# Peptides against a protein of PDB entry 6RO1: the designs that were tried, part 60

Target 1, 216 residues: chain A of PDB entry 6RO1
Amino acid sequence: LGKEIEEYIHKPKYCLPFLQPGRLVKVKNEGDDFGWGVVVNFSKKSNVKPNSGELDPLYVVEVLLRCSKESLKNSATEAAKPAKPDEKGEMQVVPVLVHLLSAISSVRLYIPKDLRPVDNRQSVLKSIQEVQKRFPDGIPLLDPIDDMGIQDQGLKKVIQKVEAFEHRMYSHPLHNDPNLETVYTLCEKKAQIAIDIKSAKRELKKARTVLQMDEL

## One batch from the design tools (peptide; made by RFdiffusion4, then SolubleMPNN)

Design b2_p15_5_s4 (from b2_p15_5, 4 letters changed)
Fold by OpenDDE base, seed 4:
Structure b2_p15_5_s4 (fold): chain B 216 residues (1-216), chain A 15 residues (1-15)
Amino acid sequence: as target 1 above (216 residues)
Amino acid sequence: SAAELIGKYELYVKE
């Protein structure tokens, strides 16, 4: 279900308005998980579909990512690789296709204007790490509906399924309540509880985010 | 330091 949500949020029509410089994004390319990086900029590239000749623009986002030192040596010819677990790595500006964004945060960082110096790039890593410390439960995400304004019915259905699933997990103790009259009432209560949990989580997340931002 | 990071973060949802 998480992957299904990703299929929506990484679509240019939804995510481009949120790809401002400094935006925290998570980048994953196949088996390579770069983790959290910072948007530097994005660009539209002209692309023609090979078989139809139709214009299909590609969007490339430059993201400051923690890369392995080995990948830096080959960056001209090979794709960047994420830093190894036991490696410090180095922050590099990596052009990635927008569909490789697995998550978009509500957090933006102030980034150095000049990212050519290694120290400036590494300072951003320190900032990311500090944000991660402030959010032990994970860096806050943009809500695809409330924040990103995605109106797609497919996404709404996915969200409903997630909510229903979460509710089933929490309502398991309630299924033993003999006073639960109808399956429908259970479903409605379940849906309402799911909504309430989601709302509460959102509020808590927002509150924590605000508090943490104030402490940062 | 934590102090150096103060003000470097912005919560942005939507303009």
Scores: peptide ipSAE 0.029, ipTM 0.609, DockQ to the pose 0.353
Fold by OpenDDE base, seed 5:
Structure b2_p15_5_s4 (fold): chain B 216 residues (1-216), chain A 15 residues (1-15)
Amino acid sequence: as target 1 above (216 residues)
Amino acid sequence: SAAELIGKYELYVKE
């Protein structure tokens, strides 16, 4: 269900209006989870499908991501790799296809004007970490319906299923179904996303009061 | 552009 929601939110027609500089986004490329990064800019690239000749525009978002130091900074040939959990890593601006955005936050950060200095890029990491500290249950997500304005009935059905499932999980101690752990883990991740949206909307109202404090 | 963002660390939350 979370993956189904992701299939909607990463579509350019829905997400592009929200890819302003400073927007927190989560980037995942196959097995590489970069976690939360910050949008720097996006561009539309004309792509011609080789087989159909149809113009299929590619949308590339430049995202400041925590990368492994082993990642070649300027390698046009090798994709950046996410920092290892035990690694400090380095914040790098990485061009990412928009469909690789797994989540979009309601949070938008101010970013330094010049991201060429390492210190400026690393300062953004500190800001992300501060946001994460303020949202222990997870960085708040844009609501695909209320915030992003997606009217797709398929998505509404998915959201209703997620909400119904969350309600069932919280209302019934589904303690007895062993398959609940896997569903629980997926639904904890998803319920954590939806609860994180509602709680984060409430905490955003609270955190907005806290984040307006000069120490970010 | 990233350059237009004021270097003030303000978190803007879309309400």
Scores: peptide ipSAE 0.028, ipTM 0.523, DockQ to the pose 0.243; fails the geometry check
Fold by OpenDDE base, seed 1:
Structure b2_p15_5_s4 (fold): chain B 216 residues (1-216), chain A 15 residues (1-15)
Amino acid sequence: as target 1 above (216 residues)
Amino acid sequence: SAAELIGKYELYVKE
């Protein structure tokens, strides 16, 4: 369901009005998850469809992303790669196609006017990390209906399904039951006891068989 | 700090 929502929000007709400088966005390119970055600017590029020759505009957004330092050395020939969890990485302005935006936040950061200095770019990473600390349950997203104004009936149906699922999950009688852990522990203990009894019975049977042979 | 964060970001929805 989350993926279905992404198919709507990354469409230029919906997201372009929200791609202001400083907007937090999440970028994913196939297997490469860059996580949260910050919009610097966007541009419309003229393109021609290969098959039909029709005009097909491409939208490119420049996003400040945490990149691997290794990938940056080869930036002239290779695409930037996300920083590994174990490395510091470096914030770089990376041009990405708009459809690679997997999420758009309601949060906008104040960014330095000059992003050429490394220190200015790294300061933005610190700001992202501070936002993440403020929102331990996740950075807040733009509401596709209320904030982005998407009127597509397909999306509305998806949202309704998500809301219904969440409501059922959180309204479940055991969800907030303080005894839930006790119930699960008791069930696990009961299952383990059953296994132990079966094992003990098998060993007892073997022992009896051995004793009978010794008596013969 | 919370105060520093307020100075660094805003919740923004385009009208």
Scores: peptide ipSAE 0.030, ipTM 0.585, DockQ to the pose 0.328
Fold by OpenDDE base, seed 3:
Structure b2_p15_5_s4 (fold): chain B 216 residues (1-216), chain A 15 residues (1-15)
Amino acid sequence: as target 1 above (216 residues)
Amino acid sequence: SAAELIGKYELYVKE
């Protein structure tokens, strides 16, 4: 169900209005999880479908991401890789297809005008970390219905199903089962985005306070 | 996939 919600929110028709500079987003590319980064800019690229010749625009978002220093050596020929857990990494502006955005936060950061200096890019990482400290339950997400204005009935049904599932999960006797960790992990994996959305709704009010902060 | 990352690392200056 969480993945189903993600399939809606990462569609350009829904997410583009929210990809302003400074917006916090999560980037995931297959097995590569970059975690939270910051939107710098986005652009529309003309693309032609090879089979039909139809125009299929590609949307590319430039995201400041924590990357492995090793991946920077071959940046001209190789894709960016996320920093390893034991690595400091380096913040880099990485062009990413919009559908690789796994989450969009309600939080927007003020970013330096010039991101060429490494210190300016690294300062943004400090800001992300500060936001994470302020939100121990996770960085607040945009609500796909209330904030993003998605009116798709399919999404509404998914959200309702997630809410019903969550309610049942917390009310079910299995919630006290010693195997709760396994069941919970499976349930969380399926409902994580929805849980994140609900958590995000609660934290959205708090996020408004963060948005009003001049400095992080 | 690597193909979903378009281009090389970029340095950005906000106008």
Scores: peptide ipSAE 0.017, ipTM 0.452, DockQ to the pose 0.032

Design b2_p15_6_s1 (from b2_p15_6, 5 letters changed)
Fold by OpenDDE base, seed 2:
Structure b2_p15_6_s1 (fold): chain B 216 residues (1-216), chain A 15 residues (1-15)
Amino acid sequence: as target 1 above (216 residues)
Amino acid sequence: SFEIGKYEIDRRPLE
C-alpha cells in the first residue's frame, strides 16, 4: 500500500509544486535507499521521445543526498551510491529523476546559500539528523489528498484501504484481505513510467550523470 | 541565517 501511494506522489503533476528548496524528500533507486535528502532545485528538460518524436518533458530534481565516499571518486562516470550504514558518507548534490522520490515531507529545512563547501553540505546532514530526533515516529509526510491535492480515485481507494487496515490492526487480528486488484492499474502506469524513463535517460546521458541513467 | 536543525512546516505549493 505504501508503494502504491508512492506511484502517485512521485508524478510530476503532483509533486513539482512541492519541490521547493529545503524540502525533505526520500530518494530510492532500485535497491539503493538514500533515505532523507533535501531539495536544492528542480529543472524541466525537454525530452524528445525517440520513437514518436513527441516532446516528453523530463523533470530532474537536484537533491542533497548522503552518498558513499566511493561514489565521489567516480562521480564523473558512475551514479551516486548511498552511504553505508557504518560510514559517515558525504552530502552531495545529486540530480535525481522525479519518479525516484519515494516520499515528500511537510518539512522544509533552511539550507546554506552556497553548497559548494563540504562543510556547508555536511551541516545540512546535521540538520536532517536533528529533525529526525524531533520526530521519533518518523519525519512527517505531505498528505497526498489534503496537501498535494491528488484527486485520483485510485489513490483515495488505497488510502481508504490503509485506514481500514490500520483500524483493523488496532481492533482485530490481521485477516489477509486479498483484494490487491488495484495493483494492476498501478503496474500499467509503472510500465509507462519505465518507458518514459528510458527515453529520458537517453537525453540526460547527454547532459549529466543522473541517478538511474545506467538502467536505461 | 542558516541554523542547524531550523525548519518550517510548509504544506503550500509553489505559486
Scores: peptide ipSAE 0.632, ipTM 0.950, DockQ to the pose 0.747
Fold by OpenDDE base, seed 5:
Structure b2_p15_6_s1 (fold): chain B 216 residues (1-216), chain A 15 residues (1-15)
Amino acid sequence: as target 1 above (216 residues)
Amino acid sequence: SFEIGKYEIDRRPLE
């Protein structure tokens, strides 16, 4: 269900107005989970679809992400990789396709004006960590309906299912509803299907982005 | 000024 929500929130139509500098966002690229990063800016790039000649606008958001230092050595040719759990990593401004955003927070950080110095970028990581400490239950998200104004009936149905599920989870002891496992399994399957669709779309877009980077 | 851990809750879209 969370992944079904992601399919709505990462659409440029809905998320672009909320990609202000300092906005906390989660970035996930296939198997690479960067966790929480901070929006620096976004840009609309004109892309010509190679097959149709149609202008397909690419929306790229520059996000400060905690990256592996190893991935930075090949930064010209290789996609940034997330820092390992035990690695300090380095905060880098990474151009991210908007559809790779998995979550958008209601939190906006204050960020340094100049992010060229490493120390300034690392200070943002400290800010993220400090905010995470303030939200032990997780960094708050924008509400897709109330904040982002998503009116899609599909999303409303997903949210209603989540609410009904949560209500059942809180109203019934977890142990007594055998349907909970079925709902979890269905949610996981739907989540996996959504991942697979998103991954397939990402692969298609990565193939296009790599092709575009090779053409640039 | 930048301050570590300073944040705002901002639910508003860009105008």
Scores: peptide ipSAE 0.626, ipTM 0.950, DockQ to the pose 0.761
Fold by OpenDDE base, seed 4:
Structure b2_p15_6_s1 (fold): chain B 216 residues (1-216), chain A 15 residues (1-15)
Amino acid sequence: as target 1 above (216 residues)
Amino acid sequence: SFEIGKYEIDRRPLE
């Protein structure tokens, strides 16, 4: 059910207005969970769909993410990988396709003006960790309806199902809840957005190593 | 100025 909500919130038409510098966002790329990162900058790139000649805009957000030091050695050819649990990692500015945002927080951090020094980037990691300590139940999210203004009836139905599911979880042990099927339909919409982005990624590959471009 | 752990709650879209 959380994945179903993600399919709405990562759509450019909903999330772009909330990608201000300092915004906390979660980034996930096909099994690679980077956790919470910080928005640094946002850019719109024009992409021409090769089959239709139609302009399909690509949205890339530069996110400061905790990356593995091992993956950074090959950053010219390989996508950044999340830091391992046993390593400190290094904060890097990573260009991320907007559809890879799994969550958007109501929290905006103050960030250093210059992120070129490693120490400044690592200071942002300390800030994330301090914020996480202040929110033991999790970093607060933007409300998809009240804050983000999403009016899609499909989302409203998903939220109603989540609320009903949560109510059942607290009232009865969840052994056999069949509502897993609705999660699959929302995953398909995410997959279609991923395909549209895949065509656009080929053009972007010439300029910058964007997360998930190497899978194209 | 930048301070470690300094944040704001901002639910507003870009204008």
Scores: peptide ipSAE 0.631, ipTM 0.950, DockQ to the pose 0.717
Fold by OpenDDE base, seed 3:
Structure b2_p15_6_s1 (fold): chain B 216 residues (1-216), chain A 15 residues (1-15)
Amino acid sequence: as target 1 above (216 residues)
Amino acid sequence: SFEIGKYEIDRRPLE
């Protein structure tokens, strides 16, 4: 169910207006969880679909992410990797395809104007950590309906199912929800759409490696 | 100005 909600919120149609500088976002790329990062900027890129001649716009968001020091050495040729749990890592501005955003926070940080100095980037990590301390139950998320204005009936049905599931889980823990299977089937269909998007993104040739699912 | 841990709650889209 959480993945189904994610499939809506990471769509450019819905999330782009909320990718202001300083916005906290969570980034995941096929098994790599970067955790919470901070939006620096975003850009629209035109990609030509190979067979349709239609321009399929791709959106890249520059996100300040905690990366492993090893990945920094190869940042020009290889996708960034998240810092290991046992390392400090280094905050880097990583170009990320918008569909890799797994969560969008209602929180916007104040960030340094110049992120070129390492110390300025690391200060943002300290800010993230301080915010996390203030929200022990987790960093607050934008509401997909009330804040993001997503009117898709599919999302509303997903949310209703989540609420119903939660209600059943707390009130009737032994009740198997037959609707769970339907929810899983919808998740699988959306996963296939993500694969199709992946193929279109291979054509995005940039001088810097864009964090994308295909590079893993 | 930048301050460590300074944030705002912003639920508004870009206009």
Scores: peptide ipSAE 0.626, ipTM 0.950, DockQ to the pose 0.718

Design b2_p15_6_s2 (from b2_p15_6, 4 letters changed)
Fold by OpenDDE base, seed 4:
Structure b2_p15_6_s2 (fold): chain B 216 residues (1-216), chain A 15 residues (1-15)
Amino acid sequence: as target 1 above (216 residues)
Amino acid sequence: EFKVGEYEIDREPLE
């Protein structure tokens, strides 16, 4: 059910207005979970759909993410990997396709003006960690309806199911609710976004190594 | 000046 909500919030039409510098976001790329990162900037790239010839805009957000130092030593053509549990990692500005955002926080950090120095980037990691300490139950999220203004009836139905499930879980902890809707239907919309991105992959790959571009 | 751990709650979209 959480994944179903993600399929709405990561859509450019909903999330772009909230991708201000300093915004906390979660980034996930397939099996790679980067956790919380910080928005630095975003850009709109023009893409041409191969089947229709229509312009389909691609959105790339530059996110400061905790990356493995080992992955950064690899060729500039390889996607960054998240820091391992046993390493400190290094904060890097990574270009990320917007649909890889799994969560958007109501929290905006103050960030250094110059992120070129390693120490400045690592200071942002300290800020994330301090914020996490202040929110022991988790960093607060934007409300998809009240804050983000998502009016999609499908989302409302998902939220109703989540609320009903939570109510049942807390009221009857011994009962497993088997009626968790499979994320498959919403994954089709994500797949369409991925296809549209694949066409632009060739153009963007020339300029930047964007997360998931190598997998498309 | 940048301070570690400073943040704001911002629920507003870009204008």
Scores: peptide ipSAE 0.582, ipTM 0.942, DockQ to the pose 0.751
Fold by OpenDDE base, seed 2:
Structure b2_p15_6_s2 (fold): chain B 216 residues (1-216), chain A 15 residues (1-15)
Amino acid sequence: as target 1 above (216 residues)
Amino acid sequence: EFKVGEYEIDREPLE
């Protein structure tokens, strides 16, 4: 269900208005989880689809992410890697495709005006850590319906199912409602099919976007 | 001046 919600919130039509400087966002790229980062800015790039000549806008958000020091040694051409759990890492401004945003917080940090100095970037990491301490149950998210204004009936159904499941889990801890598993399995299958269609489209786009990230 | 850990709750879209 979390993945289904993610598929809505990372759409440019929904998330772009909320990508203000200082916004906390989660970034995930395949197996690489960067965790929480901070939006610096976003840009719209015109992408011409090579096969159709159609203009497909590419949205890139610059995000301060905690990166491994090893990824910094590799030339500007290599994709940034997340810091390992055991390392401090270094905060870097990374251009991120908007569809790689896995979560958007209601929290906006104040950030230094100049992010060129390492100390200024690392101070933002300290801010993230302080915010995380203030929210022991997790950094608060934007509400996809009430805050982001997503009117999609598919999302509303997902949210209703989550709420119903949470309510049942808390009210009846012993009742594994087999119908919930079927609804979840059907939702997971639909989500997986939608993810597979999107992943196939993204793989087709990634074959294009990897080329464009090399041109950025 | 930038202060560590200062934040706002902002649920509003860009105009």
Scores: peptide ipSAE 0.581, ipTM 0.942, DockQ to the pose 0.788
Fold by OpenDDE base, seed 3:
Structure b2_p15_6_s2 (fold): chain B 216 residues (1-216), chain A 15 residues (1-15)
Amino acid sequence: as target 1 above (216 residues)
Amino acid sequence: EFKVGEYEIDREPLE
């Protein structure tokens, strides 16, 4: 169900208005969890759909992410990798396909005007860490309905199921709904299929490597 | 001036 919600919020039609500079976003790329990063900028790119001749717009968001130092050496040719748990890593501006955003926060950070200096980028990491300390239960998310204005009935049904699940979990902890588990599994599968379809349709030819799922 | 840990809650879309 969480993945189903993600499939809505990462759609350009819903999330683009909320990708202002300083916005906290969570980035995931097939097994690589970058955690929370900060939006720097985004751009619309034209892509030609294979065999259709139609232009399929691609949206790339530049996100300041905590990356492994090893991945930085090959950043021109290889996708960035998240910092390992045992390393500090380095904050880098990474071009990310918008569909890789797993969460969007209601929090917008103030960021340095110039992110070219390493110290300025690392200061943003300190800001993220300070915000995380202020929100011990997790960084607050945008509401997909109330904040993002998503009116899709499919999403509303998903949210209702989540609420029902949470209610059952807290009020009736001994009641497992096997149907809900099935629905959850189906939702996860559907979400994965949707991601795969999106990646397969995108031939992003750029000189600079863009973080995308099909490159892993 | 940039200050570490300063943030705002912004639930509004860009116009």
Scores: peptide ipSAE 0.584, ipTM 0.943, DockQ to the pose 0.760
Fold by OpenDDE base, seed 5:
Structure b2_p15_6_s2 (fold): chain B 216 residues (1-216), chain A 15 residues (1-15)
Amino acid sequence: as target 1 above (216 residues)
Amino acid sequence: EFKVGEYEIDREPLE
C-alpha cells in the first residue's frame, strides 16, 4: 500500500509543484536507499523515446544526498551510492529522476547560498538530523490528498484501504503475541506521532497563517 | 525567501 501511494506522488504532474528548493525528499533507487535529502533544484530534460519517437520529458531533481565517499571517485561515470550506515559520508548534489522520489516531506529547509563548500553541504545534513530529532517517528509527509491535491480515485481507494487497515489493526488488538505488541506499539507510536505531527503542522500552519494575518 | 545554493553538478542523473 505504501508503494502504491509512492506510484502516485512521484508523478511529475503531482510532485513538481512541491519540489521547491529546501524541500525534504526521500530518494530510493532499487536497493540503494539514500534516505532523506534536500531538493536544490529541478529541471526538465527533453527525452525522445527510442521506440516511439515521442517526446517524453524527463524531470531531474537535484537533491543533496548523503553519499558514500567512494561515490566521489568516479562521479562523472558512476552512479552515486548511499553512505554506509557506519560511514559519515558526504553530502553531494545528485541529479535524480523524479520517479525515484519515494517520499516528499511537508518540511522545507533553508539551504546555503553556495553548496560548493563541503562544510555548507554538511550543514544541510545537520539540519536534516535536527528535523529527524524533532520527528522521532519520522519526518512528516505531504498528504497526497490534502496537501498535494491529488484527486485520483485510485489513490483515494488506496488511502481508504490504508485507513481501514490501520483502523482494523488498532481495533483488533492482536491480544496474544508479545512480539506483535512491540511492532504494534511502534506502529501506534508512529501513527500517533504522525497524527501529532499533522496536528502540530496544522497548528503551525494556522499559527503561521495567523502570524501572516496579523502582519497584514 | 528560500535561498537556493550555488552548486556544480558533474554527475549523470540517477536512473
Scores: peptide ipSAE 0.163, ipTM 0.782, DockQ to the pose 0.044; fails the geometry check

Design b2_p15_6_s3 (from b2_p15_6 with D1S F7Y)
Fold by OpenDDE base, seed 5:
Structure b2_p15_6_s3 (fold): chain B 216 residues (1-216), chain A 15 residues (1-15)
Amino acid sequence: as target 1 above (216 residues)
Amino acid sequence: SFKIGEYEIDRKPLE
C-alpha cells in the first residue's frame, strides 16, 4: 500500500510544488536506497522522445544524498551509489528524476547557501540525523490528500484500505484476524506490482537518462 | 547563519 501511494506522490503534477529547497525526500533507484536526502533545486528539462518526436518533459530534482565515496570516483560515468551502512559516505548533489522520489516529508531543513564545500554538505547530513532523532517513529510525510491535494479516487481507495487495515490492526490482536495475513500478502503483492511498474518505468527512463547523460 | 538540525514543518506548495 505504501508503494501504491508512492506511485501518486512522485508524479510531477503533485510533487513539484513541494520540491522547495530544504525539503526532505526519500530517493530510491531500483535496488539502491539512498534514504532521506534534501532537495536543493529542481529543473524541467525538455526531452524529445526519440521515437515519437513528442516533447516529454523530464523533471530533475537536485538532491543532496549520502553517497558512497567509491561511486564518486567514477561520477562522470557511473550513477551515484548510496553509502554502505557502515560507511560514513559523502553528501553529494545528485540529479534525480522526480519519479525516483519514494517519499516527501513535511519537513524542510535550513541548508547552507553554498553547498560546494564538503563541510557544508556534511553539515546537512548532520541536520538530517538530528531530525531523525526528533522523529523516532519516522520523519513525517506530507499527506497526499490533505497537503498535496491529490484527488485521485485510486489513491483515496488505497488510503481507505490502509486506514481500515490500521484500524483492524489496532482494534484486534494480530493473531485474531485471519484476514491480516491476506491483507499483508495483498499489500506485498501490490507493493511488488508497484515496484515492477516503477522498475519498468525506471528502466525506460534510465535508458532515456543514460541517453541524455551521453548527450550531455 | 546555518544551524544544524534546524527545520520547519512546511505543508504548503510553492506559490
Scores: peptide ipSAE 0.604, ipTM 0.946, DockQ to the pose 0.777
Fold by OpenDDE base, seed 3:
Structure b2_p15_6_s3 (fold): chain B 216 residues (1-216), chain A 15 residues (1-15)
Amino acid sequence: as target 1 above (216 residues)
Amino acid sequence: SFKIGEYEIDRKPLE
């Protein structure tokens, strides 16, 4: 169900207005979880669809992410990797396809004007850590309906199912829910659609180290 | 000016 919500919030038509500088976002790329990062900027790129010849706009958001130092050595030719659990890592500005945003926070950080110095980037990491301490139950999220204004009936149904699921989880054993299987099946279908969309976008190859885009 | 850990709650879209 969480993945189903993600499939709505990462759509450019919904999330772009909320990608202001300083916005906290979570970035995931396949098996790589970068955790919370900070939006620096975003841009629209026009690409030609491989099969239709039509322009397919791609949106790239520059996100300050905690990356492994090893991945930085090849940052010009390889996609960034998240810092290892036992590694401090280094904050880097990473170009990310917007659909890789797994969460968008209501929190906007104040950030240094110049992020070229490593010390300034690392100071942002300290800010993220301080914010995390202030929110022991997790960094607050934008509400997809009330804040982001998503009116899609599909999302509303998902939210209702989430609420019902949570209610049942606390009040009744989940195994007694006859709709549980249906909910999981829908989640799997939407997850597959998301994979297919990601795959299609990867076909729009550019010679850029954009996260999840193949280099030409 | 930058202060570590300074933030705001912003639920509004950019116009």
Scores: peptide ipSAE 0.608, ipTM 0.946, DockQ to the pose 0.744
Fold by OpenDDE base, seed 4:
Structure b2_p15_6_s3 (fold): chain B 216 residues (1-216), chain A 15 residues (1-15)
Amino acid sequence: as target 1 above (216 residues)
Amino acid sequence: SFKIGEYEIDRKPLE
């Protein structure tokens, strides 16, 4: 159910207005969970669909993420990896495809104006940790409906099911959800976007390795 | 100046 909600939230049409500098977001790439990071900036990239020749905009958000020091050595050739549990890691500005955002917080951090110094980036990590301490039940999320304005009926039904589950009123398996078709359609769209992005990846990689999901 | 742990709750979209 969490994944179904995520499929709505990470859509550019919903999330872009909330990607202001300082916004806390969660980033997940396949099996790599970066946890909470901080939005620095976002950019719209022009992309040409290989099959139709139509312009399809790609959205890349620069997120300050806690990365493994090992991954930093290979950052020119390999995608960033999350810090290991046994290391402190290093905060790095990572270009992330918007669809890799798994959550968006109502919290916006104040961030240093200059993120070039390591100390300034690490200070942001300290800020995230302090915020986490203040929210023992988890960092608060934007409400998909009330805050983000998502009006999709499929999402509303998913939320209703989540609520029913939380109240132990959930009587039916999720796989029987009539909204699965909507979820699948969204997944297909995501898949197509991923293919288009893979083609455009060569252009984006020239300057920075863009974090993307290779598996659909 | 930047202070560690300072934040705001912002539920508004970019205008």
Scores: peptide ipSAE 0.607, ipTM 0.945, DockQ to the pose 0.742
Fold by OpenDDE base, seed 2:
Structure b2_p15_6_s3 (fold): chain B 216 residues (1-216), chain A 15 residues (1-15)
Amino acid sequence: as target 1 above (216 residues)
Amino acid sequence: SFKIGEYEIDRKPLE
């Protein structure tokens, strides 16, 4: 169910208005979980779909992420990797495709104006950690319906099912909800953000290595 | 000046 919601919230039409500087977001790339990062800025890149010739804009968000020091050495050629659990890591501004955002928080941090100094970037990590301490139950998320204004009936159905399931679990913990399968089926009907990343890869790589661009 | 841990709750879209 969380994955289903994710498939809606990471769509540019929904999330872009909420990618203000300082916004806390989670970034996940396949098996790589960066955890919470901070939005620095976003950009729209022109992309031409190779098959249709249609303009399909790519959205890249620069996110300050905790990266492994090893990934920094090869930053020109290799995608950033998350810091290992035993590693302090280093906060880096990483260009991320918008569809890699797994969560968007209602929290916006105040950030340094200049993120070039390492100390300024690391201070943001301290801020994230401090905020996490203030939210022991987890950093609050934007509500996809009430805050983000997503009107998609599919999402509404998912949310309703989640709420109903949670309610039923609390009332009847052993009750098999037959609607769970329907929820999963709705999740599988993932509106694939068919971003033809291949065409834009050349243009985006010229400036910075974009997360996931090398895997597409 | 930047303060560590300073944040706001912002549920509004960019204008």
Scores: peptide ipSAE 0.610, ipTM 0.946, DockQ to the pose 0.763

